# Ledger of designs, part 214: peptides against a protein of PDB entry 2AUS

Target 1, 323 residues: chain A of PDB entry 2AUS
Amino acid sequence: ADIKREVIVKDDKAETNPKWGFPPDKRPIELHIQYGVINLDKPPGPTSHEVVAWIKRILNLEKAGHGGTLDPKVSGVLPVALERATRVVQALLPAGKEYVALMHLHGDVPEDKIRAVMKEFEGEIIQRPPLRSAVKRRLRTRKVYYIEILEIDGRDVLFRVGVEAGTYIRSLIHHIGLALGVGAHMAELRRTRSGPFKEDETLVTLHDLVDYYHFWKEDGIEEYIRKAIQPMEKAVEHLPKIWIKDSAVAAVAHGANLTVPGIVKLNAGIKKGDLVAIMTLKDELVALGKAMMSTQEMIERSKGIAVDVEKVFMPRDWYPKLW

## One batch from the design tools (peptide; made by RFdiffusion4, then SolubleMPNN)

Design b2_p25_6_s2 (from b2_p25_6, 12 letters changed)
Fold by OpenDDE base, seed 2:
Structure b2_p25_6_s2 (fold): chain B 323 residues (1-323), chain A 25 residues (1-25)
Amino acid sequence: as target 1 above (323 residues)
Amino acid sequence: LREELKKLAEELRRRKEELERRALR
């Protein structure tokens, strides 16, 4: 998620009509909720599905989905996409995760050895999925992006870890314990990041949502519930983006593939096969799709399918048909 | 339902704050 992507402008004269669409900052509260994502602070105890069910009850929603399961005992960042945004969670499933973990060692190990061995677990690791995982129990590689030891107190090691999606911290700790020669287990785990969602001012509790929904429905105060819900566009900030002409928006919103003439600007480093976000010039999410060309091909070519549109989010009527 | 959800949210918050106080020690 921290990869800065250059923006390449293909059409510097492209303007957008301010009357079309609903920019993330200008959505009426009902529409903001319909296209919302909550950065939920999941409490320990409930399943991620139970928490999503509670959010649906609290906010009177028909649909919601989460951006990657947290185990019942695990707390912290759980993105919950609402209503029409529910499927934006597909962009968050492959996103990197950060955790703070407490590892308990089953024997005494010198601090220098702990630090040295934990550093060896940065990079590619081999994991076996746990028994309760819906994933086939085959050995697989996962990336550990970083390990930051926060504190060592005898046999207790508090650390921050950045990992590829579907890395099991419990399994990582088990393997660290084996490498240390004494064994270890995961005492505590909190998720501090899920792609673009982190522990910041946008992190809200189930309690906050109950109170903020109250202030809106009974007192007419929208401010709190508006701040508690992020626009769905937040859930795609970590993706490479392609910004399109107003004349291309309605076609893509109808499920047409994005063609090269529709591109105004795009991120550098898009490869064929990448998941990309198709955006308006007002930073509205139109669709997710698969890149059929590289960034370079999208610049050099005058025609062809740039993106195979897999999932439309924008309503068909926000922009006029200009084809 | 709302009062039950509020009570549940408060219980879950307390359990979170207890866990956070342990993970930061």
Scores: peptide ipSAE 0.016, ipTM 0.461, DockQ to the pose 0.339; fails the geometry check
Fold by OpenDDE base, seed 3:
Structure b2_p25_6_s2 (fold): chain B 323 residues (1-323), chain A 25 residues (1-25)
Amino acid sequence: as target 1 above (323 residues)
Amino acid sequence: LREELKKLAEELRRRKEELERRALR
């Protein structure tokens, strides 16, 4: 999410019709919900699946899905994609995560030694997934991007940690405890970030959602529920983007692959095989797909399949067929 | 459901405040 991506323009004269589509900021409330993602503050206790089932009951929804499981005891940032946006969660699964963790040491260790050893866990670590994980229990590498010690109080160590997707903080703490020679366990864990979703003004509780839905349905006040739901486009902010001509939108919305002539602008540094977001010139998400070319190939070539379209989000009728 | 969610929201608030208070020491 923090990587600034350069935007390369291929067609500086490309215009967009203001009458076509529904930009993220201009959706009627019902349509905003249909293409919404909640930045949920998951309470400790329930599973991520139970919380999704509660959101569906609260908001009277047919479908919803979450952007990456939090354990029952773990609180914090759980992106929940709604209705037609439900499958946008696939963009969030590979995204980096941040946590605040409380580690309890099983013996006394000098503070300077704690700080020195924890700094050595920045970078690549070897993990074996826990028994409860749906992931195969093979040894694998994971990146720890940073460790920030917030407090040391005797045997209690509060720290912030940025990690690659599917890093197990419980296993990290266990290995830190082994390296310190005394052992350790995870006492508390909160997720503070999941890709573009963080602890900010968009973070809402299940209680907030109950109250905000009530204000809309009983009092006719839509403002609160509108602010509590982010547009699905938020869930792809961390992906490389390709912006397409209005004439290409309806074809992609019908499930056609994106061809090079449809590209108006694109991010630098796209590689073949990358997950990319296909956007309109109004920053509407059309589809997710796999890049079949690099950024450089998409600039240099006049023809060919640029993106293999895997998942369409935009309705087929938002833009006219211009072929 | 509302009373269950209220209890969960209070437990969440308590845990958040505890983590914030620790980070400020």
Scores: peptide ipSAE 0.021, ipTM 0.452, DockQ to the pose 0.795
Fold by OpenDDE base, seed 4:
Structure b2_p25_6_s2 (fold): chain B 323 residues (1-323), chain A 25 residues (1-25)
Amino acid sequence: as target 1 above (323 residues)
Amino acid sequence: LREELKKLAEELRRRKEELERRALR
């Protein structure tokens, strides 16, 4: 998520009409909720699905979805996409994640050996998904981006870990314990990051949502509920982006594939097959799609399908049909 | 940090139990 992507401009003269669309910062509160994502602090105990059901009840929503399951006992960052934004969770499922974990060792190990062995688990690891996972139970490689030891207290090791999506911290801790020769188990786990969502001022509890919804509905105070809900565009910040002409927006919003002439600017390093966000010049999310070309091909070619549009988010009427 | 995470987990558990009690009224 922290990869600064270069922006390549194809059309430096492309302007946008300020009367068209609804930029993320200019949505009326009802529309903001319809296109919202909550950075929820999931409490320990409930399932991620129970928490989504509670948010739907608290906020009187028809639809919501979460950006990646946390186990019942696991707390922390759970992105919950609302209403029209519900499908944006597709962008968050493949996103990198960070956790703080408490590992309990089953024997005494010198601190220097703990540090040395845990450092060897940075990089590629082999994992098997647990029985309860919806993922096919095949052995697979996963990336551990970093391990930061925060505290060592005898047999208790507190650490921060950045991982590829679908890395199982419980399995990582089990393998660390085997490598240490004493065995280990996961005592506690908190998720501190899910892609662009982290522990920051946007992190809210279920209680905050109850109170903020009350302040809006009974007192007419929109400020708190507006701050508690992020625009759906936050859920795609970690994706490579393609910005399109105003004349292309309505076509893509109708489900047409993005063609090369519609591109104004794009991120560097897009590969064929990448999930990309199609954006307006006002940074509104139009659609998610699969790149059919590299960044270089999108620059060099004058025509062709740049993006196979998979999921449209923008309403068809926010931009005029210019065809 | 372990004691803070335990306190946070306990506080979040208490808040959950209180939410569950409110949803059953």
Scores: peptide ipSAE 0.017, ipTM 0.411, DockQ to the pose 0.061
Fold by OpenDDE base, seed 1:
Structure b2_p25_6_s2 (fold): chain B 323 residues (1-323), chain A 25 residues (1-25)
Amino acid sequence: as target 1 above (323 residues)
Amino acid sequence: LREELKKLAEELRRRKEELERRALR
């Protein structure tokens, strides 16, 4: 999410009509909820599915989905996409994660040795999925982006860890304990980041959502529930973006593939096969799709399919048909 | 709606407290 992607302008004369669409900051509260994502502080104990079911009851919603399972005992950042935004979770599933973990060692180890061995687990690691995972039990490589030791108190090691999606922190701690020669287990785990969602002012509890929904429905105060729900566009901030002409928006909203003439600007470093967000010039999410060209090919070519459109989010009527 | 939200808040609080008590055991 913190990677500043360069923006390449292909059409510097492209204008947008201010009367078309609904920019994320200009949505009425009901429409904001329909296209919303909650940065939930998941409590320890319930499953991620139970928490999603509770949010649906609290906010009187038909549909919701989460941006990546947290185990029952794990607390912290759980993005929950609402209603028409529910399918935006597909952008969050492959996103990097950060955790704070408490590791308990089964023997005494000098601090210098703990620090040295934990540093060796930065980079590529081989993991075996646990028996309880729905994933085939094949060995797989995962990236550990960083390990930061926060505190060492005898046998207790508090650390921050940034990891590739689907890295098992419990398995990482087990392997660290083996490398230290004494063994270890995961005592506590909190998720502090899921892609663009982190521990910040947008993090809300289930209790906050009950209160904020009450203030809106009974007292007519929408401010709290509006702040508690992020626009769905937040859930794609980490993706490469392609911004399109107003004349292309309605076609893409009807499920047509994006062609090269529809592109106004795009991020650098798009590869063929990447998941990309198709945006309006007002930073509204139109669709998610698979890049069929690189950034360079999208610049150099005058024609062809740039993006295979997989999931449309924008309603078909927000922009006029101009074909 | 207010009574349903109160019942839901109380159910959520009770479940949270029960699960916190189970996590501390």
Scores: peptide ipSAE 0.016, ipTM 0.443, DockQ to the pose 0.076

Design b2_p25_7_s1 (from b2_p25_7, 10 letters changed)
Fold by OpenDDE base, seed 1:
Structure b2_p25_7_s1 (fold): chain B 323 residues (1-323), chain A 25 residues (1-25)
Amino acid sequence: as target 1 above (323 residues)
Amino acid sequence: SAAEEEERRRRRERLERILEELRRE
């Protein structure tokens, strides 16, 4: 979410019809839920799949999906995409994560040495996936973006860590313990961030969802459930964006690839092969796709396929066919 | 209000029952 991407305007005369589409802030409550993502505070104990099943039962939904597994014992930020937004979780899988971890050392180590050694684990690390992972057990590099020590109490080290997707904090703590010479294990773990979702006013519990759904269905008060559900567009805030003409929206909503003439504005720094969000001029998510050109090529070229459309989210009828 | 707190309690108990049923599935 903190990546400010430059916006390059290709067509400064492009206008949008206010009668077409449903901007995220103007969706009726039922439509808001159909295109929603919950920033859930996952409790410790249940699996991420059990929690998704509970949300479907609480909110009377057919489909939902989570933005990246938390282990049963791990609490905190679990994005849960609802109904028609369920597939937006694919944008969250590659997103960076933040955790607060409690590491317990198996021996006494001077605080200065703890701080020095933990600082050496910022940057590229080599990890092997655990045996229980569905991922092939190949050695892989992962980035540790930052380590912030919050507290040291004897053998207990509380720290914040920002990591690349699929970094194993348990393995990181094990390697820190080896580097300290005494060994260590993960005593507690909480996820505090998953891409654009963090611990903020949008974080809700399962109990909050029960209460808020009841206020809506029995008391007619939609305000609480509306605030508890984020628009699906929140789940793509960290992606590079391409904004398209109103005349191109219906074609993309029917599964056509985005061609260069349909582009109004775009983020800088798009590379060929990047996952990109295709947006309307009202900041509605039309589709996710793979960039077939760089930002520079999309500016310089007059024709060609800019984005290979992989997943459409927008209904086909929100914008008229203008071809 | 005491009525709102009692209603929150009933909703929590309903959630816990739903959670127990879903843990058995």
Scores: peptide ipSAE 0.026, ipTM 0.639, DockQ to the pose 0.024
Fold by OpenDDE base, seed 2:
Structure b2_p25_7_s1 (fold): chain B 323 residues (1-323), chain A 25 residues (1-25)
Amino acid sequence: as target 1 above (323 residues)
Amino acid sequence: SAAEEEERRRRRERLERILEELRRE
């Protein structure tokens, strides 16, 4: 998620009409909620589905979805996409995750050995999904991006770990314990990051949401609930982006594929097959789609399908039909 | 204020009730 992507400008003269669309910072509160994502601090105990049901009840919503399951006992960052934004969670499912874990060793191991062995688990690891996983129990590779040991207290090892989506920290700890020769188990786990969502000032509890919704509905104070809900565009910050002309927005919002002439600017390093976010010049999410060209092809070509549009988010009427 | 603390308590109790109701579903 921290990869700064270069922005290549294809059309430096492209302007946007300020009267069209609803930029993320200018949405009325009702519209902000309809296109919102909550950075929820999931409590330990409930399932991620129960928590989503609770948010729907608290905020009087018809639809919501979460950006990747946390086990009942696991707390921390659970992105919950609301209403019209519900399907933006598809952008978060493949996103990297960070956790803080407490590993308990089943025997005494010298600290230097703990540090050395845990460092060997950085990079590609082989995992088998847990028995209770709906995923077929095939061996699969996963990336561990980093392991940062925070504290070692005898048999207790507190560490931060950045991982590829669908890495099982419990299984990682089990394998570390085997490599140490004494065995280990996961005592505690908290998710501290899910793609662009992290532990920061945007992290809110279920209690906060109840209070903030009350302040809005009973006291007329929208500020708290507005701050508690992130724009759906936050959920695509980690994706490569393509910014399009105002004249192309309505077509894409109707489900038309993005063609090369519609591109104003784009991120470097897009490959064919990548998930990309199609944005307006006001940084509004129009759609998610599959890149049909590389960045280089999108620059060099004058025509062709640049993005196969898979999921539209923007309403069809935010921008005029200019075709 | 004691009134704000009591209101925060009532809101917590309301949330706990909502959470209990939702755990029974």
Scores: peptide ipSAE 0.025, ipTM 0.600, DockQ to the pose 0.025
Fold by OpenDDE base, seed 4:
Structure b2_p25_7_s1 (fold): chain B 323 residues (1-323), chain A 25 residues (1-25)
Amino acid sequence: as target 1 above (323 residues)
Amino acid sequence: SAAEEEERRRRRERLERILEELRRE
């Protein structure tokens, strides 16, 4: 997620009309909420669905969705996309995750052996989804990007782990315990990252949301609720981006596929089949789609379908029809 | 900046509190 993608400019003369659209930082509060994502600190206890239902009640919303289930006992980073942004969670489902986990060993193991064995679990691991998973229960590989041991206290091992989406930390800990020869279980788990969402100043509690909503509705103070809600564009920061001409925006907002002539700039390293974010020159999310070309093909070709548009977010009226 | 250090401190203190809460259960 933190890989700086190079930006390749195809049209350095392309300008944008400042009167068109609503840039992420210039949305009226009601519109900001309609296109918002909360970086929620999910408490332990409730399901992710219960928490989403509570947010809808607190903020008087019709629709919301979460960027990837946390188990009831698991706390931490739960992105919750609001109203018209609800479908942006699709961008977060495949995003990398970070956790802090407490592993309890079922026997005594020398610290040096713990460190050595846990280091061997960096890389590709074989996982079986749990029965409760909405994912088809098939054996699959997953990447462990890193394991950082934070503390070892006898049989308790606290560690940070970065993983590919849909890696089961409980299963990882079970396999580590088997490799150590004593067995282990997951005592505690917190999610510290979900793609672009992390433990930072944007992380808010359910209590914060209650207070901030009241400050807005009762006291007329929008500042707190505005800061508590991120623009939907935050939820696509980790995706490769394609920036389009103002003249192409309305067509894409109507569900037309993006053609090569509409591209102003794009990230390097896009492959055919990648999920990409189509952006305006004001960094507004127009749509998500599937790349039908590589970055190189989008540079070299003068015509053709660059992106198969799957999900439109931008309203049809933010940019004029120029066709 | 002092703000970044305070933010880092708050993140650390939050993590430490979470870790302490996780150790008490």
Scores: peptide ipSAE 0.007, ipTM 0.412, DockQ to the pose 0.042
Fold by OpenDDE base, seed 3:
Structure b2_p25_7_s1 (fold): chain B 323 residues (1-323), chain A 25 residues (1-25)
Amino acid sequence: as target 1 above (323 residues)
Amino acid sequence: SAAEEEERRRRRERLERILEELRRE
């Protein structure tokens, strides 16, 4: 999300018809909800699945899914994809996460030693998944991107940590405690980021959603619920993108693989096997897929399958069939 | 129907109470 990807233009003359599709900011409220993602502030207490069930009940929805489980006691950023956008969460599962954690030490340690030892945990760490994890309990490496100590008060250490997806902060704190020689446990944990979703003006509570839905349904005021729901395209901002011709959109929306001639522009640094977002020239998400070529191959080749389309989001009728 | 609206209202009031309980934890 934070790395600006270079955009390489293959066809600088490619135009888009303004009458086709529904750009993210121009969707009617009902359609906006159907293709929405909520940046939810999950309260402590409920499971992520319970919270998703509540959102479906509040908003009168049939389907929703979350962008990565938070434990019951963990609060903060839980992206919840709605209805037709539900499967966009696949883009968020591998995304980096940020947390603020309170670590309680089981003994007295000088502040300088705390700072020095915690800095050594930046980089690759070896973790054993917790017993409650659905993941096979094999030792695995995870990346800690950064550790920022916010406050040290005696035995209590408040810190921000950026981590690779599926890093267990409880296990990290346990290992830090062992390295300090006194032991430690996780007292509190809040998730402050999940890929492109962070603590900002788009963060909303379950209570906000109740109120905003009421304002829309009873008072006819759609503004609040519109702002509380992000377009599904937000959930793919961190992915490499490929923008396609209007003439290619309907084929991809029908589940056809993207071929090289359909590409107008693309991000640099795509590798074979990467998850990529296929976009219209109006920045509408058409589909997610697996890159079958690198960026360089997509530039140099005149033909071939560029993306194996795994999940279509766009309806088949938003763009005409031009074949 | 009036019955569906009343059921919707009761569902909202129940959700609000649960959300208030969850904020206190």
Scores: peptide ipSAE 0.026, ipTM 0.560, DockQ to the pose 0.022

